# Designs tried in a protein design run: peptides against a protein of PDB entry 8HF1. Part 46

Target 1, 320 residues: chain A of PDB entry 8HF1
Amino acid sequence: NVMLYATKPTEVMVSFPHQEQVLTVTRLISAEIEKFYVSLDLMNIGVQPIRRSKSLQCLRDPSKKSFVKQLFNDFLYQMKEYGIYAASIAIISLIVEFDIKRRQAETLSVKLMHRTALTLCEKIRHLLVQKLQDMTYDDDDDNVNTEEVIMNFSTPKVQRFLMSLKVSFADKDPKDICCLVFVERRYTCKCIYGLLLNYIQSTPELRNVLTPQFMVGRNNISPDFESVLERKWQKSAIQQFRDGNANLMICSSVLEEGIDVQACNHVFILDPVKTFNMYVQSKGRARTTEAKFVLFTADKEREKTIQQIYQYRKAHNDIA

## One batch from the design tools (peptide; made by RFdiffusion4, then SolubleMPNN)

Design b1_p12_4_s2 (from b1_p12_4, 6 letters changed)
Fold by OpenDDE base, seed 1:
Structure b1_p12_4_s2 (fold): chain B 320 residues (1-320), chain A 12 residues (1-12)
Amino acid sequence: as target 1 above (320 residues)
Amino acid sequence: APLSYTPLELIE
């Protein structure tokens, strides 16, 4: 019995303009990934022995091609939903992952596949960084992490999110802040974490106020894929948030399955609320008397979002 | 009760 404590946080909806980022660089990157998929499908990698892990994730493509495609599809999603600046951080996670997979490759063909994927990621990184530098007069890598560059190369959703953080937390005592940020996808947690670190560092009013952490949902299905390092890091991040050493936690929706995070005074839902359970569980973390529950919606989807939230509120009141 | 979405007045 999840006791649906009827938490009555103040619900806020922030609207943002729906802008399709029609940047030439995003089209070029998408086209390079599609060309890579065609080449990847033609690669003969052989059938790898299915290590029968008891987990239903045994639908691992024996060629590991599906995993490579999943990572690039997640990158394309992040570039579309969060912008070019977020994509420049997201691509680093792919580089690290493909480099690890390249080193761990059991066959020369698998090693070559991960090397080709890595080469594409480095090309994408260069294209993204070059585009960020087009707004900077100086070629120094440090100049791409300014508040102005972050804002200009972020989607309207991310812009409104960052502005909402600045307005909500500027010059506040860090001890009075307990903030959750919910995102849909696992990889978005790392991407938004990196973006927030750079934004907080570039924003004087948030320096020494916000200390972010992220938590990647445990895929309970395969503890074997979480490196011992990732599990230690997750445990450390949760502990830092409990101890007040971190006051902002970025979480994927997988927090539903029993991560005991403390009651928060701010909950931001950066991605669309797709399920009643996600609505109830995320809202149920905003438990303080003055807690805020903040949703983001495109102007075009505003009415539909309002109707959906009204239905969820009604359903929650009928069961509470 | 009307959903009082207080827009966060992002003071432009």
Scores: peptide ipSAE 0.023, ipTM 0.632, DockQ to the pose 0.099
Fold by OpenDDE base, seed 2:
Structure b1_p12_4_s2 (fold): chain B 320 residues (1-320), chain A 12 residues (1-12)
Amino acid sequence: as target 1 above (320 residues)
Amino acid sequence: APLSYTPLELIE
């Protein structure tokens, strides 16, 4: 009998304007990725030896091409959902991943494929950074990591999230903060972590208040791609959060799978709540007396989001 | 212009 001490957190919804960032740079990047997909489909990488480990068969698309496309699709999603500033951080993760895969390539054709992907990422990074620099009036301060640049090149959702952090945590004791930030996608954790590091460093009221960490869910797809480094990082990040050396944890929905995270006083859901399980599990982490559970919704989806949350509340109350 | 923080709406 785990007494679900159902201390019901205060549920809060933050609305944001639906603005599609129709930037020329985002269109150019999307077009370059599409051109790359055409080129990628024409690449003969040979028959990949299906390493028939029975458990890995279904989730390893044996085409190393599918994984390359997945990473770029995840990048395009992050650029759309979080903005070009977040995309400038997200692309670094792709660069690292493709460089590792290039070094681990068993064939010259696969090595070339990952090299071509890497070169595209380097081009995308340059285009993003150049666009971030175009708004810095002061030629002398090449620092694209200011609060202003971060805010201006973030989506309204991310802007409202950062504002919510600033309002919630400005000048507070870091010991009184135990915050979770839930995101849908694995790669978003690292992207939002990098964004938060830069934002906190640029925001005096938060510099000594928030210490972020991120936790990437275990990739059930490939224990081989979960580098020993990623597993060590996850363990270290969780331990730092348990020890109070970190007070904000960015995590994907995989906290549903039995990661024992302490009771938190703030839970932010940065992405839409798509399932009842996600709602219950994420809300169930906000367990302190004054705990807040914060949702973000586009203004156009506000009514639909409210109705969905009421349905989840009803269903949760019928089970409790 | 400082983005006007829209106050957090309590989902009642």
Scores: peptide ipSAE 0.026, ipTM 0.705, DockQ to the pose 0.684
Fold by OpenDDE base, seed 5:
Order: C-alpha cells, then sequence, then structure tokens
Structure b1_p12_4_s2 (fold): chain B 320 residues (1-320), chain A 12 residues (1-12)
C-alpha cells in the first residue's frame, strides 16, 4: 500500500504562463471537426443489431458515433493542452484507430463513417505538418522534428516540462535516472511519448541519456477492445522500465491498478492533480534519496494549486 | 525570445 511510506520528496512547482495559442490553424481544425460532427449526426448508420455481447460499451453506442466524437474531442484537448506539435503526433493515433475500425466494420455505413473520419484526420495532419514546416525552409518531414520546432509549437506547459527535463538530466548517467511522468488521459501517454522521442533525438545532451516508454492504463470498461498488441506493448514497456532498459515512464492512472513500479528519483505531474489519491500515489513513487516531485501549474491557478497541495499534505500527514 | 528559465520554486 503506497500510502504507508511517508516519503518526503522535494516538492517543486513549475509555473507557466496561461497563453491561449491564438493560431489560425487551430481555429480552422476546430471548425472542420465541428462541421464533421454535423455531418456525422446526419449519417444514417442503421440500427446495428444489438449483439448480445455483454460489454456495457455495445449498449451505450450502437451507432459508434459517440466513440468517433470522443476521439476527436480527445485530440482537440491534446492540441489545446500540449500544442500543435503534440497534435501532429496525436492525429496519427486517430488515423491508425479509424483505419482499424474501417477494416473491422461489419456494415457499409459504418465503414463509410470511419472512412470519412479518416479523411478528416488526413486533412488535419496535413494542416498541422504544413504549419510546422512554415518554420523550416525544407519540405522534408524529418526537418520538423528539431528542438526549435518542438519548443515553438508546444504550449508553455510542455515547454517548461521539456526545459525541466533538459536541466534535470543533461549529460547524466542513464543508470542514475528513474523518472515517472504522469498525465491524466490515456491517449496523452502515447502523444507525449512520441514528442519525447523526437525531442530526445533532437537534443544532444539527452541522446543516450533518456530512454522513454509509456504505459496505457487497462481499459477496465472493455478488455475485449484492447488489442493483443497493446497488451504486449504494455507488458514489454513495464518490463523494460523494471529492467532499467527504459529510465523514463509516461503513465496515466495506471498506478491505481496496482502496477508495482520501482522507486523513482523524479516524478513529473504534467496535468493538474485532481484527487488526493493521485497525489499520494504519484508522490509515493518518489522514494529515493533526494527524489523530486514536480508539479506544473498555470500562473492563474498557482494560488489554487498551492492551497490544494497544502490540503493534500495535511491530509496525508494526518493518515501517516 | 529565449525561454526564460523560471527557477523551479520549491513549495515550502
Amino acid sequence: as target 1 above (320 residues)
Amino acid sequence: APLSYTPLELIE
């Protein structure tokens, strides 16, 4: 039980300016998604036979339209919270998912729906990549993965996170690093993983220092929809982190599921701490001597965040 | 603009 260890990591708060990225491309993408939702609502997908599969998800969305909207809403969230560069990676995950669903479609109408969603994702990808290329004189897709492009097209939160990684880990021995990065959403794990791979590859001081992996929480709601590949990846990623072959792990609420992860010297909370349980569990992973627990907060929410952390500290000390 | 490293503030 992680609650039993009164670990006293050094708690650090990193403030970032709350800048709404007023980019024309983000407005255009949002408008294209909204237009797609209107079209999606008009699509007659027919009454899908309620397959007697006992999974609660088949009962909630017989049309599979809500799932399509959920993926685009999660993409819009990632674009807003992490920036255009992160969105360019996030959209690839949607493309893969919709292509799988298009191939698995039992009806022509469902196949067409996923094809239309896929076509929109390809358009969004093109708009994002084109915007990243506006800073590069070369039309080469590899040229958009520079430290400068990543930083310029990331939100202030992500910029401060990447800077904190560079300052914390530049030219260190990879064996001395055991880092966790907590994010709220499952899809953010893969997005931030792809961003970190490109950032580490573009940053000489972090090359061969940081080896990232990601864990995606088990979707307890539909174990049947977890691909065999995702389950294999999750097991492999956890094992690589346990064996020290990976020294940075990106995870969501996975630690609530009782995944025993090693004692870490760095814990980064990239998204707001919403629950006392998340605070205690994430902080409880920072167990080494001189362990750091790093929080990110918008300047506008700094006072509220501080008060919330003091309340969590008090509540934790009353239980310890 | 160079990203000004705001120093990591310790939550005391």
Scores: peptide ipSAE 0.021, ipTM 0.646, DockQ to the pose 0.700
Fold by OpenDDE base, seed 3:
Structure b1_p12_4_s2 (fold): chain B 320 residues (1-320), chain A 12 residues (1-12)
Amino acid sequence: as target 1 above (320 residues)
Amino acid sequence: APLSYTPLELIE
């Protein structure tokens, strides 16, 4: 048994300044969502029918109100962690979801609830787009997708991530690139994917170099809630990455062991490594001889992050 | 402020 000494990836830490984005627009949006929650709590939507899944576990369909609040809470998290530009992309996903739920509503009260949520999303979209346009002298909607606007309206973490991509991949052969980007939450995959599409298109050094895809891990929630469309998209995205038609894959940390992804030469961890399993699983994808494993940390959390990674390295070496 | 790329520090 030749223990293939798996060449340990080069571990790299990128520090970023801790800036609280104290923007008036983010406070206004948060206040509008809070007002909406008060109104939502007063809405009488009646008793919702419990959909019996075929699996004997009566998964209580989350309250229709709870689902609406979850989507807005997820949006608020994205706006805080990734910035206004990422939020402008994230809000479109809420608009699409609430429009689908509005059309599928079995009762007038549920239809009205989703319509009210949709109206709030359109108001939020307008406030975000208007703020992105404040840097552009021209009222043309197309000017909000420039490298400058993306960088200026992103958090310091996202700015350092985009700079790290540019430095790592500028003018390289796309065939020599196999990159994974790990994020904590499923909804972040699609948001960062949209941001990267616009950033790559606006950055000449990356336009013909990086082809991104995203993969949302299987929900540990019953496979019945995964839409047939989402499953088809996941299969297509992973196949494109296997065939080399995509060379950058954005994944949630819930890459269950069952996703056979190729050996990668770059692994970026955009969000904090919260668990030993996340560290081992993500690092274990950086398998090429010159593989890089890149972490992002706030300057204030640098020492704590170093100590945590050292503990994970020790624990990993004790199991190997 | 110019986004000073903090060089990728190798975690030794």
Scores: peptide ipSAE 0.021, ipTM 0.652, DockQ to the pose 0.706

Design b1_p12_4_s3 (from b1_p12_4, 5 letters changed)
Fold by OpenDDE base, seed 1:
Structure b1_p12_4_s3 (fold): chain B 320 residues (1-320), chain A 12 residues (1-12)
Amino acid sequence: as target 1 above (320 residues)
Amino acid sequence: SPLSYQPLELIE
């Protein structure tokens, strides 16, 4: 029994400046969402009859409004944490979701609620795209997807992440790369995936090097709410990553669900490590000889982050 | 100014 001493990955911390970039556009968007919440609270969507079909727990009417608010709150979080470029990608996911829900609406009142949310999303999309175009001379939507625009309209965390990818993978053989990127939220996977597609396409050193995929964790809501499409996408994405057709996987909480991904040479934790389990499981995927485990921290939180990592290391050594 | 890539700090 060769105890393969799991080579401990090199742990790296990347610091980023805490910039509260309070753009006027972000304030305007936040204010429009707040106004929408007031209007949403006044909407009478009526009591939907609990269709006793066994599987669809008829989410009570408050839950439908709550879900709309959750999506906008997740969008606001992404705009704050990743920047307005990422927000321009994130808003498309809301548009798609609200259009699906509008079409699936059992009542006219619920259909109208989702239509109103959709109209707000289109307004937000326009405001974001217009702000990205401030750096472009040409009104072509494709011109907003440059490395320069992505970098300038991303938070310092995302800027450092993209720089770390470029430094780590520029002009490397795609076959030598097996990278995981962990994010906290399910919706962030799609947002960062869209951002990375555009960044890689605009970055010559990465264009033929990185092929990203994303995988979202199971909704804590019944596995019945995972669309057949989402399950097919997850299976396809995992298979592409196993086959080496994709070499970068963006994931949220997926390791806790027992999704077996291959041993990776790079693991990036884009969001703060909140739990010991997340630390151990994500670090445990960096198993190659030269594996790197990369954390991101704001400069102001650096000491606190270091202390937390030392506590997790100690706890891991006490159990191992 | 290009955000100077601060070198990756090893967490010792």
Scores: peptide ipSAE 0.080, ipTM 0.719, DockQ to the pose 0.707
Fold by OpenDDE base, seed 2:
Structure b1_p12_4_s3 (fold): chain B 320 residues (1-320), chain A 12 residues (1-12)
Amino acid sequence: as target 1 above (320 residues)
Amino acid sequence: SPLSYQPLELIE
């Protein structure tokens, strides 16, 4: 029961400048997705045969189009919140998902819908990769995965997060590190994981120091639709983190759902703390001596963030 | 410049 232990981690706030990435490529991508939504609304995918799967989720036709729109909306969110580099990783997850759905399609019309979505994802991927390459001065190095490219194409929030990791963990013993990174959305876990893999690989001071894993929240879709593979992967990732084979875990609300993770010495909250429960539960994971609880805030939202944390501290002290 | 971790100063 996290509430019962008065964990007093050092609470740290890292401010970042609010810069809207006014990039032509992001506007082009948004416009292509909007055009695709118009086309998607005009697609007749026909009445899906109700397979009597024991799970009551009659995936009605609106749910399939809604799922496609949800994935692109989550992609647009990631591009806005984390930057173009993170978006280049996020789009790969959409490609994989739409290819799976295309192969699993029971009707030609649904297969064509997912194929059209996949074609758009490949176009978006090309636009993103081209933009990442345009800043590599060396025409010969197809490697868009440098520290410089990652930093330049990340939002100020992600830049400050990566700098905070470098400052916190440069040349440390991997055994002395137990780090949690909280994000709001399940898809952000995969995106930030891929970004961190590339950043750690490109940053000598973090090579062999940080070994990241991620944990994806349960889909709000019934536990029956969680692939047996996703559940196996989550168990493996948690076990690797428990065994010390991974020392940084990126997670969403899954830790709120009762996944027992060891006491950590660092907890990073990459996204805004929206609830008292999230504050208490995430802070309650920073339990070691000298544990740090790190928040990120835009400079414009600094005062509001401080006031919100003060309210949460007060509410926590009134319950403890 | 090293990111100065500013502790959440208790607003007194």
Scores: peptide ipSAE 0.064, ipTM 0.729, DockQ to the pose 0.247
Fold by OpenDDE base, seed 5:
Order: sequence, then structure tokens, then C-alpha cells
Structure b1_p12_4_s3 (fold): chain B 320 residues (1-320), chain A 12 residues (1-12)
Amino acid sequence: as target 1 above (320 residues)
Amino acid sequence: SPLSYQPLELIE
């Protein structure tokens, strides 16, 4: 039980300015998705056979319109929370998912639905890439992956996170680094992983220092929908992190009670800490003598976040 | 403009 370890990592709060993204491209993308939802509601995909299994599994049928809307809503969230650069990576994951579903579609109507969603994703990808290229003089797709482009098209939260990584790990021995990055959502793990790969490659001080991996928490709700590839990737990523072949792990769940992750010296919480359990379990991974536990907060939420952390500290000390 | 590194605030 991670709760029993009275680890006293240095707790750090990084504040970032709350900026509303005033980008015309984000408004255009949102409007195109809303138009697509209207069209999607009019599509006749037929009566999906109600498989008699438990009520909640029926709502998560990957062939349903609700699941298509969920993926686009998760994309819109990532674009808002992490920025246009992160959105350009996130959209690729939607493209892959809809192409798989289009190929697996048992009916022509469901196949057409996923094809229409895929066409919208390609349009969104082009709009995002074009906007990233507006800062580059060269039409070469590789020029959009520079440190400057990544920073300029990231939210203040992501900018402060990347800066914190650069300051913390520039020119360090990769063996001395064991870093966890916690995010709220499953899809954010892969998005931030792709962003970090490009950022590290474009940052000479980090290129041979940080080796990122990502782990998606087990979807307890439907192990049947986890692709064999995702399960293999998850096992490989955990093993690479245990073996020290990866020194930064992005995860959305606290590594299930019993995944012995090595004592980490850095734990970053990129998204708001919503529960006491998340606070204790994530903090309990920072086990080295000089371990840092880093939180990110918007300036407007700083006082509320501090008060919440003090309440969690008090509650933790009352149990320890 | 260099994004001013606001110093990491220690939560005391």
C-alpha cells in the first residue's frame, strides 16, 4: 500500500497564465466538428443489435455515434488544454482509430459513418499543419517540429511543463533520471508522448538525456476493446521503464496498486489533482531523498489549488 | 521574447 510510505518529496507548484486561445483556426475546427455532429445525427446506421450484456457496455459500442462524438470531444479538450501543436498529434490518433473501425465495420452504413469521420479528421489535420507552417518559411513538414514551433503553439501549461523539463534535466546523466508524468485522460498520454518525442529531438540538451514512454491504464470496463497491439505496447513500455531503457513515463492512471515502479526522483502532475487518492498515490512514487513533486496550476486557480493541497497534506498526515 | 522562467514556487 503506497499510503504507508511517508515519502516527503519537495512539493513544487508551477503557475501559468490563463490564456484563452484566440486562434481563428480553433474556432473553425470547432465549427466543423459541430456541423459534423448535425450530419452524424441524421445518418441512419441501422438498429444496432442490443447485445444482451450489461447496460454500460452497450453505450460504449465502438460502432455507435456516441463513441465517434466522444473521440472528437476528447480531441477538442486536448486542443484547448494543450494547444494546436498537441492537437496536430492528437488528430493522428483519431485518424488511426477511425481507419481501423472503417475496416472492421460489419455494415455499409457504419463503414460510411467512419469514412466521413476520417475525412473530417484529415481536413482538421491539414488546418492544424498549415497553421504550424505559418511560422516556418519552408514548406517542409519536418520544420514544424522545432522547439520554437512547439513552444509557440502550446498552451502556457505545456510551455511551463517543457521549460521545467529543460531546466530540470538539461545535460544530466540519463541514469540519474526517473520521471513520471501524470495526466488525467488516456488519450493525453499518447498526445504528450508524441509532443515530448519531437521536443526532445529538437532540444540538444535533452536529446540524449530523456527517453520517454507512455502507459495507458487498463480499461477495466472493456478489456476486449484493447487491441493486442496496445496491450503489447503497454507491457513493453512498463518493462523498458523498469529496465531503465526509458527514464520518463507518461501515465493517466496511477500504476495499479502492485505495479512496482522504481523509486522516482521526479513526479509531474500536468493536469489538476482531483482526488486525495490521486495526490497520495502520485506523491508516493517520488521516493528518492531529493525527489520533486511538481504541480501545475493556472494563476486564477492558484489559491484554490494551494488550499486543496494543504487539505490533502493534513489528511495524509492524519493517516500516516 | 524568452518566456520568463518564473521560479518554481515551493509550496511551503
Scores: peptide ipSAE 0.031, ipTM 0.657, DockQ to the pose 0.679
Fold by OpenDDE base, seed 3:
Structure b1_p12_4_s3 (fold): chain B 320 residues (1-320), chain A 12 residues (1-12)
Amino acid sequence: as target 1 above (320 residues)
Amino acid sequence: SPLSYQPLELIE
C-alpha cells in the first residue's frame, strides 16, 4: 500500500495596502461614460429583424444597448481593480469590438450607436495615454511601456503581483517554470496578458525567462465567428503551454470547463477566492513537490481571507 | 519603499 502522500502545495498569502485610486482622470472617464449612457438611452435604434439563422442569435435591440453598457462596465471594473495602465490596454479591446460591430451593423441607427461608442473609446484612450505620458519627458508612445510607468499606474494588488513574479522567476531556467495565473473575469485575461507582455519586455531579468499566454473559458453561447477564432486561439494557447513554448498561463474559470492543463509548480490567484470549487480546482493544479499556491489580499480583508481559507481547507479534508 | 514580497506562509 504505497500511501500516495498527495504533496500539498505551500500556501502563501501576499498582502497589499487598500488604496482607492482617487485620480482626476478616472473620475473624468467615469463621468464621460455616464453621460454616454444618458445619450444611449435616448437613441432610437429601431426594431432589428430577428434573423432565424440558428447560429447567430441576433441580439434583440435592448440587448445591443445592454452589450455596449456591459463592455463599458467591464472596462470601469478593470480600471478600478487593475489601474490606469491596465485600462489603457483594456480600452483597445473595446475599440476593436465596437469597430467590428460598427462594420457588421445592419441599420444606420445601429451603425451610428457603435460609432458613438467608438468615438468615446478613442477619447478615453487619449486621456489614459496622456496620463501615462505625464511621467515621461518625451512625447514618444513607446516610453509609456517602461517598468516604472507600469508599476506607478497599477493598483497595489497588481504591483505586488508583478513583484512576486520578479522575485519568484528572476534569472531562472524557463524549462523549470510552469505557472498559472487565475483571474475572476474573462476580459481580464487579455488585459493582464497585455500588461505582462509589456512588463516582461521592460524587465531584463524576465525577458528570456517568462513566455506568457492566455486562455478564455468557452462561452457555451452562440458560435459567433469571434467564438470560433477564440476557440482556435485557446487550442493553440493550450498546445503552446503543453509543448513548453509558453510557461505562464493566464486563465479564468477554465478549470471548471474541464480544460486539462499539466501539473504546475506555481499558481497565482490574482482576484479574491469567492467559491470552494475555485479554491480546490486552482490549488489542485499546484502538484509538483515544491509547488506554491499564492493568494493576494487587501490588508483590511486579511483576517476574513485567512478564516475563509481555513474553512475551505477543512471542507476539502472532510471530502477527501 | 522597497515593496518587499513578504510571503506570509499560512502556518498549518
Scores: peptide ipSAE 0.060, ipTM 0.701, DockQ to the pose 0.555

Design b1_p12_4_s4 (from b1_p12_4, 5 letters changed)
Fold by OpenDDE base, seed 5:
Structure b1_p12_4_s4 (fold): chain B 320 residues (1-320), chain A 12 residues (1-12)
Amino acid sequence: as target 1 above (320 residues)
Amino acid sequence: APLSYQPLELIE
């Protein structure tokens, strides 16, 4: 029961300026996705026979159109919240997912739907990569993975997060680091993982210091959709973090109550803390004597965030 | 401009 350990980590708030990304490319991508939604709504995918299997699968749109829209909406969220660089990584995950769904499609209409989605994802990928290359004089794909490109095409939140990592961990012994990064959404884990791999590789002070992994919480909603490969990866990632072979773990808020991860010295909350349970569970992982619990907030939400944290502290102290 | 690392504000 994580609630019982009244660990008093040092709580830190990092503020970041609320900048609306006024990039023409993000507007273009959003408009292309909206046009795709109109075309998707017009697609006749046929009445898939409702397989009477009692599982929550029966409540999903039998056309699977809602799932396609969900993935693109999640991508739009990643692009808005984390920036163009993170979006260039996020789109690859959509490409992989839609290719799997295309291959698994039982009907020609469903195959065509996923093919159209893939074509849009490739177009989006090219638009993103081209925009990243506009800062690099060289056409080499490796030149878009520099510290400068990552920082310039990340949101202020991600910039402050990366700077906080660099300042906190530059030239440290990797054995002295046990870091958790909490994010709200499942898809963000893989996106931020890919971003961190490239950032660490481009930052000499971190290359041999940070070894990131990611853990996607078990979606109890769809055990059938988790590939055997994803389940194996999750088990391996958790084990690597337990064995100290990884020292930074990216987790969604869907840490199953009861994944005993080690006592960490750093906990970063990259997304807003929306619930008392999330606050207590994430803070309860910062268990070392000098543990830091770091929150990120937009300047406009700073006062509201402070008040919410004080309420959570009070409520936690009343239970402990 | 180097992103001025604003120092970590301690939530007192």
Scores: peptide ipSAE 0.028, ipTM 0.673, DockQ to the pose 0.694
Fold by OpenDDE base, seed 3:
Structure b1_p12_4_s4 (fold): chain B 320 residues (1-320), chain A 12 residues (1-12)
Amino acid sequence: as target 1 above (320 residues)
Amino acid sequence: APLSYQPLELIE
C-alpha cells in the first residue's frame, strides 16, 4: 500500500558530465582479469558435488568458476561506475570472500583456483593503491583517504553525489536528518558505505553530522543462502536507523521487499531509475513535509531521463 | 578544476 499516500517530495535532478575514465590502470586491471579468465577456463576443478538443500528446489549451486567470474565482473562494474577509489574498497571484499572460499575448499584443485583468484586481487589492490598514492607525496597509506583523493578518483556521478551530501547536510543537527541512498546492485551498498565512511571522516562539516549504515536486501532465491551473520547485520542496521543511531541508509531494492523504514526527509537515487516500481517505492519513502527526492543523470541522458520521470509521474497519478 | 556544484534543478 505505498502507492496510496500522495507524498509530494520536492523532486530534484543533478546532472553530471559523461566522462569515460580513460585511466591506464583500469585498462591494465581489465586485461589482467581477462588473462585470468583464460587460465580459469583451462583449470580442471573436477565435478562439483550437488548440495541438496533441504528445500525441494534443487538450486544448482552456481559452478565455483561462475561465482569467481561473477565477483570479478561485479568488481569491473564498480570500477567503471564509481571510480578507482571505490574499486580500492570493493577489491577488499573480493579478497575476504576468496580467502574464505580458499579455506573452505574441499579439494586441492578448488583451493588452488581460489588462491590464484586471491593473488590476482592482491595485485589489483596494489595497482589501485599505487595509483591513489600518485597524488600524495608521502608513501603513508593513511594519505589516500583524504577528501581530495576521494573526489579526484571518483566518477563524475559520485563526485556530484558527495557534493550534494556536503551542501545538503553541512553543519546540520544529526537528529533532523533521515536520508536514504538507493543503488541498483547489492554489492554497491557495501562499496559506497566504505567510501562514505572515509569521506565523512575526511570532511569536518560532516564528521559529527552523518552516521552511515548499509542494508542489502534478502536474496529472494533462498533464505538458506543468507549467512546468519548477514541476517544479523541487516536486522542491526535497520534497528540503528530506527533508533536514530544511524541517519543515512544505503540500500538496494531492499525497500521493494517490504522493509518498513521510517519517513525520510532525503532520498538520493545514485543509479538510473530503470523501473516504475523503483521510482514509486523510493519516492514513497520521502514522506516529510520538506522531503527531497534527488536523481542523478549524465548530461547526454538528461532529456531521456526527464521524459521517463514524467511518464512515471503520469502513471503514478493514474493509479492514485 | 573545482567541480562547481551545479544547482539542483527542480524538475517541475
Scores: peptide ipSAE 0.026, ipTM 0.659, DockQ to the pose 0.732
Fold by OpenDDE base, seed 4:
Structure b1_p12_4_s4 (fold): chain B 320 residues (1-320), chain A 12 residues (1-12)
Amino acid sequence: as target 1 above (320 residues)
Amino acid sequence: APLSYQPLELIE
């Protein structure tokens, strides 16, 4: 029960300018996805056999169209919240998912739907990579994974997050680091993990200091779709973090389910704290005497965020 | 210009 430990970590707020990156490429990508939704709504996929998976609650959309729209909506969210660089990693996850779904398709109509979605993802990937390359003066170095490219094509939130990591962990002993990064969405864990791998590799002061892993929530909605590979990977990632072979863990809401993760000295909340439970559970992982609990807020939302944190502190003190 | 690292604001 994380609620019972009155951990008093140092609470820190990092503000960032609310700049909408008005990139022409983001508008083009959004317009292509909207056109695809119109086309998707016109597709006749026929009657899908209702696979009664015994878990009562997931009335899968019999058309499977809702799941396709969900993946693209999650991608659009990641592009908006984390930037073009994170989006270039996020689109690869969609490509993999739609290729698996295309291969597993029981009907020609479903196969065609996933093929059309895959073709759109390949077009989006090309547009994103081309835009990342526009800043590389040298046409010869296809390596869009530099610190400069990552920073320039990340949102102000992600820029401040990466800077906070660099300042917090530059040239430290990796054994002294136990860091959690909380994100709201399952798919954000994968794209931020990929971004951090590339950033750490491109940042000498963080090379051999930070070893990231990620943890994605069990898809309680469809345990049958959690590939045996994803379940093995999750177990391995948790074990590596417990053994100290990884010292930074990117998490969604998974740590609420009583996965005992060791006491951490740093907790970063990359996305807005929407619930009291998220505040208490995430803060309750910062258990060392020198533990830091770091929040990120847009300048416009700073006052509202502070008021919300004070309300959560009061509510926590009234229960403790 | 590199975004100057703003000092961490303590939530007092």
Scores: peptide ipSAE 0.133, ipTM 0.731, DockQ to the pose 0.711
Fold by OpenDDE base, seed 2:
Structure b1_p12_4_s4 (fold): chain B 320 residues (1-320), chain A 12 residues (1-12)
Amino acid sequence: as target 1 above (320 residues)
Amino acid sequence: APLSYQPLELIE
């Protein structure tokens, strides 16, 4: 019952400039994905042999192509919202997923479909890594994981987020930190986690201060399709955060699903607050004395964001 | 130029 606790965290808004320029590499990647969608629509993956449930037959074939398109659409979202550096991490998650699906393929046609998706992911990965390397002046240091590269190839939102982390947590005792980072999408948890690992490792002031974990919301797909591994990972990540072995948790709507996390002193909302429930539940996790609730907004959306927060505050006070 | 850290704005 998060609504019953009059948590009064300090609410903070961080503005970031709107990024107008689309990089040539992002346009190339988007065009390659669109070409792939045309090819994917022409692929005959055939009717899958169903062993048991007749009713799922007609829905399975569209679902496999739809799932491939969903992963690439989510990747395009990550690239747009978080930048090229985050996209270089996000593409690895697609490679892993498509390799699993390729190995699990019951038919040659489905195996070939996932192989074609993998080939595209490797091409995208190469284009991203090449673009990250173009800014490394030292030809000899293949290390694209510097603070400078991460910052330069992140969106203004992510740049402000990373700066806010650095200012908030530089040289602090890890035990005094209990931080939540809310994101909208499941796949964002993984790419922001990977980005934070590399950023923390490249930032001396955050080394040994922040230990991130991530929690992925339940798939909208039936709980029967959640791998035993994903469920084990979620339990382990939550336990590490409870035990203080992790002090920063990246999460999506998982807290709405009744996952109990401890009271936090920092809550960052990296993506726009779209619902009153998200506002109340996320804010309701900032329960310690002097807890901070930090929102990120584009400068152009600042007024709209403020108005929305005032509406949510009013609605919360009318219920309390 | 390093993106100047804009001070956190309190939502009053």
Scores: peptide ipSAE 0.141, ipTM 0.748, DockQ to the pose 0.689

